# Peptides against a protein of PDB entry 6B4J, part 14

Target 1, 315 residues: chain A of PDB entry 6B4J
Amino acid sequence: DITMQWYQQLQDASMQCVLTFEGLTNSKDSQAKKIKMDLQKAATIPVSQISTIAGSKLKEIFDKIHSLLSGKPVQSGGRSVSVTLNPQGLDFVQYKLAEKFVKQGEEEVASHHEAAFPIAVVASGIWELHPRVGDLILAHLHKKCPYSVPFYPTFKEGMALEDYQRMLGYQVKDSKVEQQDNFLKRMSGMIRLYAAIIQLRWPYGNRQEIHPHGLNHGWRWLAQILNMEPLSDVTATLLFDFLEVCGNALMKQYQVQFWKMLILIKEDYFPRIEAITSSGQMGSFIRLKQFLEKCLQHKDIPVPKGFLTSSFWRS

## One batch from the design tools (peptide; made by RFdiffusion4, then SolubleMPNN)

Design b1_p9_8_s2 (from b1_p9_8, 5 letters changed)
Fold by OpenDDE base, seed 4:
Structure b1_p9_8_s2 (fold): chain B 315 residues (1-315), chain A 9 residues (1-9)
Amino acid sequence: as target 1 above (315 residues)
Amino acid sequence: MLPLLPFDP
């Protein structure tokens, strides 16, 4: 399976990255520990500062991240920090930065859907300049949310239930599985972030170049989902999240083909979702139904709430 | 493959 091969390749690359900077992360040397912490803060704090407040602030954050990845010194915690402080510094920073972007999907976007757009535009712009960060974003995303690939992990003979639950993306702590609502919330955040990344370009970059991971991957994602049996609650939830965030962009890009896909979703795929939806899971199902019906009726997909406008970039 | 996959331009 080409999709699973791609998934595995990204995971292998991520694992190899971890091994590459293991010397930095496992060092008992006080200086190495200090460098590690400084680099980690320099990589992650700017991402946590991303907000919907002002385009100018977003540019400052982007410039800081890009400077760090470019080997330039940046100020972090009152100290000058550079990836050149350690031979594994760049790999470590790229990994931690990518991890943090996905974590913002999992946490911030999960709680505040509109946060997807400012995070995504920074991630997209950084990905354009630093492709390895993009690959690591995918690796982290795919590991936390296999539905972003998409694939649905299956229970294998001899597998512990907890391990299966973790493969599905659930958090399991002290033999307690995460509640379904919290799970879906986190998955939604990550899918929404992904759906935003694939459509957004950093406005101060070379927009004439091809998006490093553009809307064609959105089309691929939809096609792959439609070729899979739906999962109870999950498919309806994430399909809605994806279409709400990037449906307008896909409509603009693929025109008549997009509408054919949307009709296919409504007429052929939606009944398959219905067939596996229990009475307790009707919320996600109804939400998807209403969205599809509204979009088909109006022959339009609305611009998602939180989409960055020209006024944002002038602020 | 879904017949709806546009050929990547």
Scores: peptide ipSAE 0.025, ipTM 0.699, DockQ to the pose 0.318
Fold by OpenDDE base, seed 1:
Structure b1_p9_8_s2 (fold): chain B 315 residues (1-315), chain A 9 residues (1-9)
Amino acid sequence: as target 1 above (315 residues)
Amino acid sequence: MLPLLPFDP
């Protein structure tokens, strides 16, 4: 399976990245520990500062992240920090930055769906300039949310149940698996972030270049989902999340082909979702139903709430 | 019917 090979290559690259900076992460030296902490803060704090408030502030955050990745010194925690402070500093920062973007999907976007857009546009812009960060974003995203690939992890012989649950994206703490609602909330946030990344370009970059991971990946995602058996509650939830965030962009890009896809979802795939939906899972199902019916009736998909307008970039 | 993958232009 080409998709699984690609997924494994991303995971292998991510693991190799971790191995490259083990010297920095495992060092007992006080100076190395300080450098590690300073680099970790420099990589992650700017991402946590991303907000929907002003385009000018978003640009400042972007410029700071880009400067750090470019080997320039940046101010963090009242100190000058540079990836040049350690030979493994760049790899470490790229990994931690990518991890933080995905974590913002998992946490911030999960709770505030509109936060997907400012986070995604920064992530997309950084990816254009730093492809390795993009690959690491995908590695982190797909590991935490296999449904973003998409694939369904399989139980392997001899695998512990908890390890399988973790592969499915569940958090398992003290032998207690995460509640389904919390799991779906986190998965939703990550899917929404992904759906935003694939459609957004940093407005101050070279727009003549092709998007490094554009809407064609969104089309592929839909095609792959539709070729898979639906999962109870999961498929209805994530399909809605994906279409709500990037459906308008896909409609504009693929036009008649998109509407054919949407009809296929409604007429062929939706009944398969219905067949596996229990009475306790009707919420996600009904939400998807109403969305599809409304879009087909109006022959339009609304621009998602929180989409960044020209006025945002002038603020 | 497999949705026709848009031909990469």
Scores: peptide ipSAE 0.023, ipTM 0.690, DockQ to the pose 0.305
Fold by OpenDDE base, seed 5:
Structure b1_p9_8_s2 (fold): chain B 315 residues (1-315), chain A 9 residues (1-9)
Amino acid sequence: as target 1 above (315 residues)
Amino acid sequence: MLPLLPFDP
């Protein structure tokens, strides 16, 4: 399976990255620990500062991240920080940056859906300039949200239930599994972030180049989902999240083919989702149904709330 | 079944 090979390749690359900077992360030296913490803060704090407030601030954040990845010194915590402070600094920063982008999907976007767009446009722009960061974003995303691949992890004989739950993307702490609503909220955030990344380009980059991970991956994702058996609650939730965020962009890109896909969802896939939907899960199903019915009726998908306008970039 | 676009990562 090509999809699973791609998944595994990204996971392997991510693991190799971790091994590469092990010397920095495992060092007992006080200076190395300080460097590690400084680099970690320099990589992650700017991402946490991403907001919908002003395009100028977003540009400053982007420039800071790019400068850090380019080996230039940046100010962080009142200190000058550079990836050149340690031979493993760049690999560490790339990994932690990618991890942080996915974490913003998991946390910030999960709670504030509109936050997907400013985070995604920075991530896309950084990915364009630093492809390894993009691969690591995918690796982190796929590991936390296998539905972003998409695939459904299977329980294997001899596997601990907790390990299977973690593979499915659940958080398990102190033998307590995450509640379904919190799980779906986190998955939604990550899918929404992904759906935003694949459609957005950094406006100050070289737009002549092809998007490093563009809408063709969105089409692939939809096609793959539709060719899989639905999961109760999960499929309806994430399909809605995905289409709400990138449906307008997919409509513009794929036109008639996109509408054929939506008809297929309504006519063929909805009955399959409905068949596995319990009475307690009807909320997600109804939201998807109402969304698709409205879109098909009007032959339009609205621009998602929070989409970055030209006025945002002038602010 | 929807046709998959060529995927070259």
Scores: peptide ipSAE 0.022, ipTM 0.679, DockQ to the pose 0.714
Fold by OpenDDE base, seed 2:
Structure b1_p9_8_s2 (fold): chain B 315 residues (1-315), chain A 9 residues (1-9)
Amino acid sequence: as target 1 above (315 residues)
Amino acid sequence: MLPLLPFDP
C-alpha cells in the first residue's frame, strides 16, 4: 500500500530525528539541560503566541521562527538563544516546532476552530522554507491522528487494548480511555489544521513556487477516505471538518471534478455512513448531511469562518 | 495526475 509506505517513511524520518538529538535530550550536563530547555521554549512559545489579532504580530512570530531555524540568535525568556549552541540543536528545534504546530491543532484549534488559519499560514510558510519541518509536522500529525493519512489502525494479535486505543489516537491515562467527545474534538482540531495548511500560502514568501504540500493532498485525502469503509462517528465528523475548512478552496481548484466528488459523497458514501451511525451519534451525521445538502443546493461552498482576509494582513 | 475517485468509471 503506497499510503502506508508513505506513512512509514515519515515515521522513520521522525524516529531518526529523535535519535539524532538523543545526546541533547539525555544529557545529564547542567549546561546541556539549560540549552535544551532554552531551545524548546524558543521553538514552542512563538507558536503559542499565534493569534487572530493582527497580521503584523503574525509576521513577527514567523520571522522569529524562521530566524531560529536559520541559525540566527533569537530572544527567548530574556536570553539569546541559537540552534548553534549545540550540534543537535537544529534537529531538536525542528522536531519540537513541528510537534508544537500539531499540538496547537489538537488543543487550540480543537477549542477554537478559527485558530486553524493563522497557525496554518505560519506552518505553511515555515514548511516552504524548511521542508524538514513540514515532514515532521506530517509525522506528528499522522501519529496522533491516523485519520489524517488516512488509515485505520488494526488490532493485532497479542496487542494490549490500551496500545490499540492509543494507535487509534485515544489518550489512555491510568487505564482510563479518553471520552469519545474529547477524542473527536482533538481529531477535529488536527484535521482542521491540516485542511488549512494545504490551502494557505505565506503572503510574504515567493508565491510563484509550488505549495510544498498543497490542495492535491486534500484531493488525495478525500479519495482515500472514500475508498475506505466509514468508521462510526469518526468519518462523519472528520469529513465535515475537512470540507468546512478546505471545501471552498477545493471547489475553486477542481471545479467540475469537485462537484462530482461531492455528489458521490452524498449519493454513494453518505448512505454507508448512515448505515453505521447509531442514535447517539446523530449529531455528526446530521451536521454532515446539512452541510452537503446546503452546498449542493446552493452550488457553493462558503469561505470558512476565520479565513484570513487582506484586512488582517494590513493590521 | 489526480488520484481516481472511487466509482469513477
Scores: peptide ipSAE 0.025, ipTM 0.704, DockQ to the pose 0.134

Design b1_p9_8_s4 (from b1_p9_8, 5 letters changed)
Fold by OpenDDE base, seed 1:
Structure b1_p9_8_s4 (fold): chain B 315 residues (1-315), chain A 9 residues (1-9)
Amino acid sequence: as target 1 above (315 residues)
Amino acid sequence: KLPLLPFDP
């Protein structure tokens, strides 16, 4: 399977990255520990500062992240920090930055869906300039949310149940698996972030270049989902999240073909979702149903709430 | 089989 090979290559590259900076992460030297902490803060704090407040502030954050990745010194925690402080500094920062973007999907976007757009536009813009960060974003995203690939992890002989649950994206703490609602909330946040990334471009970049991971990946994702058996509650939830965030962009890009896809979802795939939906899972099912019916009736998909307008960039 | 081929315009 080409998709699984690609997924495995991303995971292998991510693991290799971790091994590359292991010297920095495992160092007992006080100075190396300080550098590690400073680099980690420099990589992650700007991402946590991303907000919907002002385009000018978003640009400042972007410029700071880009400067750090470019080997320039940046101010963090009252200190000058540079990836040049350690030979493994760049790899470490790229990894931690990518991890933080995905974490913002998992946490911030999960709780505040509109946050997907400012986070995604920064991530997309950084990806254009730093492709390795993009690959690491995908590696982190797909590991935490296999449904973003998409694939369904399989139980292997001899595997512990908890490890299988973790592969499915569940958090397991003290032998307790995460509640389904919390799981779906986190998965939703990550899918929404992904759906935003694939459609957004940094407005101050070279727009003549092709998007490094554009809407064609969204089309591929939909096609692959539709070729898979639906999962109870999961498929209805994530398909809705995806279409709510990037459906308008896909409609504009693929036009008649998009509507054919949406009809296929309603007429062929939706009954298969219904067949596996229990009475306790009707919420996600009904939400998807109403969305599909509304979109097909109006022959339009609304621009998602929180989409960044020209006025945002002038603020 | 993919239900719809990606249309590259």
Scores: peptide ipSAE 0.025, ipTM 0.701, DockQ to the pose 0.291
Fold by OpenDDE base, seed 2:
Structure b1_p9_8_s4 (fold): chain B 315 residues (1-315), chain A 9 residues (1-9)
Amino acid sequence: as target 1 above (315 residues)
Amino acid sequence: KLPLLPFDP
């Protein structure tokens, strides 16, 4: 399976990245520990400051992240910080930055869906300039949310149940598995972030270049989902989240082909989702149903709430 | 099998 090979290559590259900065992470030296903490803060704090408030503030955050990745000194916590402070500094910062973008999908976007767009446009712009950060974003995203690939992790003989639950994307703490509603909320946030990344470009970049991970990957994702058996509650939830965020962009890009796919979802795939949906899971099912019906009736997919307008970039 | 329109990248 080409998709699984690609997934494994991403995970291997991510693992190799971790090994490259192991000296920095495992150091007992007080100076190395200080550098590590300063680099970690410099990489992650700007991402946490991303908001829907003003385009000018978003540009400042982008410029700070790009400067850090370019080997320039940046101010963080009242200190000048540079990846040049340690030979492993760049690899560490790229990894932690990518991890933080995915974490914002998992936490911030999960709670505030509109936050997907400002986070995604920064991530896309950084990915364009720093391809390794993009690969690491995919590695982190796909590991936390296998449904973003998509694939369903399988239980292997001798595997602990908790490890299988973690592979499925559940958090397991103190031998307690995460509640299904919290799990779906986190998965939704990550899918929404991904759906935003594949359609957004940083407006101040070189727009002549091809998007490093564009809408063709969104089309691939939909095609793969439709070729898989639906999962109870998961498929209805994530398919809705994906289409709500990037459906308008896919419609504009693929036009008649997109509408054929949407009809196929309603006529062929939706009954398969219904067949596995329990009475307690009707909420996600009904939400997807209503979305599909409205889109097909109006022959339009609305621009998602929180989409960044020209007025945002002038603010 | 829905024809995966070969979106060859």
Scores: peptide ipSAE 0.025, ipTM 0.694, DockQ to the pose 0.387
Fold by OpenDDE base, seed 5:
Structure b1_p9_8_s4 (fold): chain B 315 residues (1-315), chain A 9 residues (1-9)
Amino acid sequence: as target 1 above (315 residues)
Amino acid sequence: KLPLLPFDP
């Protein structure tokens, strides 16, 4: 399976990255620990500062991240920080940066859906300049949200239930599994972030190049989902999240073919979702249904709320 | 079934 091979390759690359900077992360040396913490803060704090407030602030954040990844010194916590402070500094920063982008999907976007766009445009722009960060974003995303691949992890004989739950993307702490609503909220945030990344380009980059992970991956994702059996509550939730965020962009890109896909969802896939939807899960199903019916009736998918306009970039 | 687009990982 090509999809599973791709998944595994990204996971292997991520694991190899972790091994590469193990010396930095496991060092008992006080200076190395200080460098590690400084690098971690320098990588993650700018991402946490991403907001919908002003395009100028977003540019400053982008420039800071790019400078750090380019081996330039940046100010963080009142100190000059550079990836050159340690031979493993760049690998560590790339990994932690990618992890933080996915975490913002998991946390910030999950709580504030509109936050997907400013985070995604920075992530896309950084990915364009630093492909390894993009691969690591995918690796982190796929590990936390297998539905972003998409695939459904299977229970293997002899596997602990908790390990299976973690593979499905659930958080398990102190033998307590995450509640379904919180799980779906986190998955939604990550899918929304992904759906935003694949359609957005950093406006100050070289737009002559192809998007490093563009809308063709969105089409692939939809095609793969539709070729799979639906999963109870998950499929209806994430399909809605995906289409709400990138449906307009997919419509513009694929035109008639996109509408044929939406008809297929309504006519062929909805009955399959309905058949596995319990009375307690009707909310996500109804939301998807109403969205698709509205879009098909109007022959339009609205621009998602929070989409970055030209006015944002002038602020 | 929809065709999958080829992609480079």
Scores: peptide ipSAE 0.023, ipTM 0.682, DockQ to the pose 0.737
Fold by OpenDDE base, seed 4:
Structure b1_p9_8_s4 (fold): chain B 315 residues (1-315), chain A 9 residues (1-9)
Amino acid sequence: as target 1 above (315 residues)
Amino acid sequence: KLPLLPFDP
């Protein structure tokens, strides 16, 4: 399966990256530990500072991240920090940065859906300049949210239930599985972030170039989902999340083809979702239904709430 | 099976 091969390739690249900087991460040397912590903070703090407040602040954050990845010194925690402080510094920073972007999907976007857009535009812009960060974003995203690939992990003979649950994206702590609502919330955040990334370009870059991971991947994602049996609650939830965030962009890009796909979703795929939806899962189902019906009726998909306007970039 | 590329169904 080409999708699974792609998934595995990204995971292998991510694992290889971890091995590459293992010397830095496992060092007992006090200086190496200090460098590690400084680099980790320099990579992750700017991402946590991303907000919907002002475009100017977002540009400062972007410039700081880009400077760090470019081998330039940046100020972090009152210290000058550079990836050149250690031979493994760049690999470590790229990995931790990518991890942090996905974590913001999992946490911040999960709680505040509008946060997807400022995070995504920075991630997209950094990906354009630093392709390896993009690959690592995908690797982290795919591992935490297999539905972003998409694929549905299956229980294998001899597998522990907890390991299966983790493969599905659930958090399992002290033999307690995460509640379904929290699970779906985290998955939603990551899917929404992904859906935002594939449509957004950093406005201060060369926008004439091809998006490093653009809307064609949105089309691919939809096509792949439609070729899979739906999962109860999960498919309805994430399909809605995806379409709410990037449906307008897909509509503009693919026009008539997109509408044909949307009709196909409503007429052919939605009944398959209905067939596996229990009475306790009607919330996500109804939400998707209403969204599809509204979009088809109005022949429009609204611009998502939180979409970055020209006024944001002038602030 | 739906195409994984843009298609006109």
Scores: peptide ipSAE 0.025, ipTM 0.711, DockQ to the pose 0.286

## One batch from the design tools (peptide; made by RFdiffusion4, then SolubleMPNN)

Design b1_p10_1_s1 (from b1_p10_1 with P1S S10P)
Fold by OpenDDE base, seed 1:
Structure b1_p10_1_s1 (fold): chain B 315 residues (1-315), chain A 10 residues (1-10)
Amino acid sequence: as target 1 above (315 residues)
Amino acid sequence: SPLPSFPLPP
């Protein structure tokens, strides 16, 4: 399967990346530990500072991240920090940066859906300039949310139940699995972030170039989802999240073909979701239903709340 | 660019 091959390739690349900087991460040397912490902060703090407030501030954050990845010194915690401080510094920073973007999907976007757009536009712009960061974003995203690939992890003989639960994206702590609502909230945040990334371009880059991971991947994702058996609560939740965030962009890009797909979802796929939906899971189901019905009735997909406008970039 | 393949009917 081509999708699973792609998934495995990205995971292998991510694992190889971790191995390349293990010397930095496992060092007992006090100076190496300081460098590691400085690099980790330099990679992650700017991402945490991303906000919906002003385009000018977002540009400053982008420039700082790009400078760091380009081997230039940046100020972090009152110190000058550079990936050149250690031979493994660049690999480490790329990995931690990518991890942080996905974490913002898992945490910030999960709680504040509109935050997807400023995070995504920075991630997209960085991906354009630093493809390896993009691959690592996908690797982190796919590992935490296999539904972003999409695929359903399978239980293998001899596997511990907890390990299988983790493969499905659940957090398991002290032999207690995460509650379904919290699980879906985190998955929703990551899917929303992904849906935003594939449609946004950094406005100060070379926009004449093809998006490194554009809307064609959104179409692919939908196609794969629709060719899979629905999962209880999960499919209805994530399909809604995805369409709410990037449905307008897909509509504009694929036009008549998009509407054919949306009709297929409503008429053919939605009944299959309904068939596996319990009375306690009707919330996500009804939300998807209402969204699809409204969109088909109005022949329009609304621009998502939080979408960045020209006025944002002038602020 | 060519449009990606449309999903198969369920």
Scores: peptide ipSAE 0.024, ipTM 0.670, DockQ to the pose 0.117
Fold by OpenDDE base, seed 2:
Structure b1_p10_1_s1 (fold): chain B 315 residues (1-315), chain A 10 residues (1-10)
Amino acid sequence: as target 1 above (315 residues)
Amino acid sequence: SPLPSFPLPP
């Protein structure tokens, strides 16, 4: 399976990255620990500052992240910080930056769906300039949300139940599994972030280049989902999240082909979702139903709420 | 029925 090979390749690259900077992470030296913490803050704090407030602020954040990744010194916590402070600094920063982008999907986007767009446009722009960060974003995303690949992790003989639950994307703390509503909320945030990344380009970059992970991957994701058996509550939730965020962009890109796919979803795939939906899961099901019916009736998919406008970039 | 391989446009 080409999809599983791609998944494994990204996970292997991520693991190799961790091994590369292990000296920095495991060092007992006080100076190395200080450098590690400074680099971690320099990589992650700018991402946490991303907001829908102003395009100018977003540009400043982008420029700071890009400068850091380019080996230039940046100010963080009142100190000058550079990846050149340690030979493993760049690998560490790329990994932590990618991890933080996915975490913002998991936490911020999960709670505030509109936050997907400013986070995604920065992530896309950084990915364009720093492809390794993009690969690491995918690796982190795929590990936390296998449905972003998509695939369904399988229980293997001898596997602990908790490990299987973690593979499915659940958080397990003190032998307690995460509640289904919280799980779906986090998965939704990550899918929405992904759906935003694949359609957005940094407006101040080289627009002549091809998007490093563009809408063709969105089409692939939909095709793969439709070729899989639906999962109870999960499929209805994430399919809606994906289509709400990137459906308009896919419609514009693929035109008649997209509408054929949407009809196929409504007529062939949606009944399969219905067949596995319990009375307690009708919320996600009804939401997807209403979305599909509205889009097909109007022959349009609305621009998602929070989409970045020209006025945002002038602010 | 296999979902028609929507040819990813090149």
Scores: peptide ipSAE 0.022, ipTM 0.680, DockQ to the pose 0.471
Fold by OpenDDE base, seed 3:
Structure b1_p10_1_s1 (fold): chain B 315 residues (1-315), chain A 10 residues (1-10)
Amino acid sequence: as target 1 above (315 residues)
Amino acid sequence: SPLPSFPLPP
């Protein structure tokens, strides 16, 4: 299975990255601990500052992240911070930065869907300049949201229930699994972020180059989802999230072929989703149905709310 | 039955 091989390769690369900077993270030395904390803040704070307010502020954040990854000193917490402060500094920063992007999908985008676009355009631009950060974004995303691959983790003999729940993307704290609504909210945020990344290019880069992880991966994702058995509530929720965010872009790119896929979803896949949907889960199904019916009726997919316009970049 | 496979663009 090529998809599972790809998943495993990314996870292996991520694990190898963690092992590479283990000396920095496990150090008992006070200076190493200070460097670690400074690098962690320098990598994560700029990402948390991303907002929908102004394009100029977004550019400042991008430039700061890029400078840090390029080995230049940046100001963080009132101090000059550089990845050159430790031999493992770059690997650590790349890992933590990628982790933070995915976390913003999990938290910020989950609560404010429009936040997907400014976060995604920065992530895409950084990925273009720093491919390893992109691979680590995928690794973090796939681990937290296996549905972004997509695949459904299977229970293995001898596996603890909590470990299986975590593999499915659930948070388990003090032997308590998170509520389904919170789980779906987090998964939605990560899928929406991913759907935004694959369609956006940083406007101040070389846009003549091929997107490092573009809309072809969106097409692949849809094809893979449709070739899988639907999962109760999850499939309807995430399929809607994905299409709401990148459906317009996919429509423009794939045209007639994309419409054939939407018709297939409506005619062939909907009955399969409906068959596994309980009365308490009809909300997600109805939302997807209404979206697809509206799109097919109007022969158009709307530009998503929060999509970045020329006006945003002039602010 | 599995859905028809879509041609994947490169």
Scores: peptide ipSAE 0.021, ipTM 0.673, DockQ to the pose 0.671
Fold by OpenDDE base, seed 5:
Structure b1_p10_1_s1 (fold): chain B 315 residues (1-315), chain A 10 residues (1-10)
Amino acid sequence: as target 1 above (315 residues)
Amino acid sequence: SPLPSFPLPP
């Protein structure tokens, strides 16, 4: 189907990118190793510095990332670093940067949901200027969280169980699979980051241009989820995460159509979720139910906690 | 562009 073709295309592009910079990553030359490490730090450290503290600091981080991607030298670890230090430097940096954005969803947003917004607005702004980074963000996101596509990976005959678990998004280390709660926490973080990206625009960019991956993809995601059979615990968890983060934006964009969708979820989709929900999984289900009931009762979806305001950008 | 049709209620 079209969705799986899109998924595969992004994965292929990501794999091709890795092949393109393999000379840099596999080099045994001391200078090449140094360049690789410097580029990796230059690409990832600024993303790690993203916080909710001040808009001015966020702008500095954005400018540094953009400068690096534009072939300009940047200061990192007390050294001047540029993607021009190696012919494969740009591809490597784009890949590592995209990977780091997704990792911040997986780790930082997973632990601190409000962190989704400052990370997402930087990612969105970089995506506008560097479309390849956006494609690589999607590729990394889709690989780590197939539910962001969305699709449910299937076990194929002859597949190792560990490989299947990894395809589902689980971490498997030392033949031990990740605990379900940790898995869901990471998936939640990535979905929340995605839900934030599709609604946010960098305020200092050309906002007259269309969002490179906007709310229409949020609508698509919801439509696709509703067309799929629910997965126990996962569907209720991620649907809540998604709607909590971007439900207000979707409501504003799609208005009556969005409310029809919420009614459909409550009346038609909830019974299907409930039917596959065990007693131990009722927490996620109840949380989603209460959220939707509240939203439908009040005819409003609240602005998510941590949403960036004008005051943030003046700080 | 036509909004992707939500699943029409069955």
Scores: peptide ipSAE 0.023, ipTM 0.665, DockQ to the pose 0.151

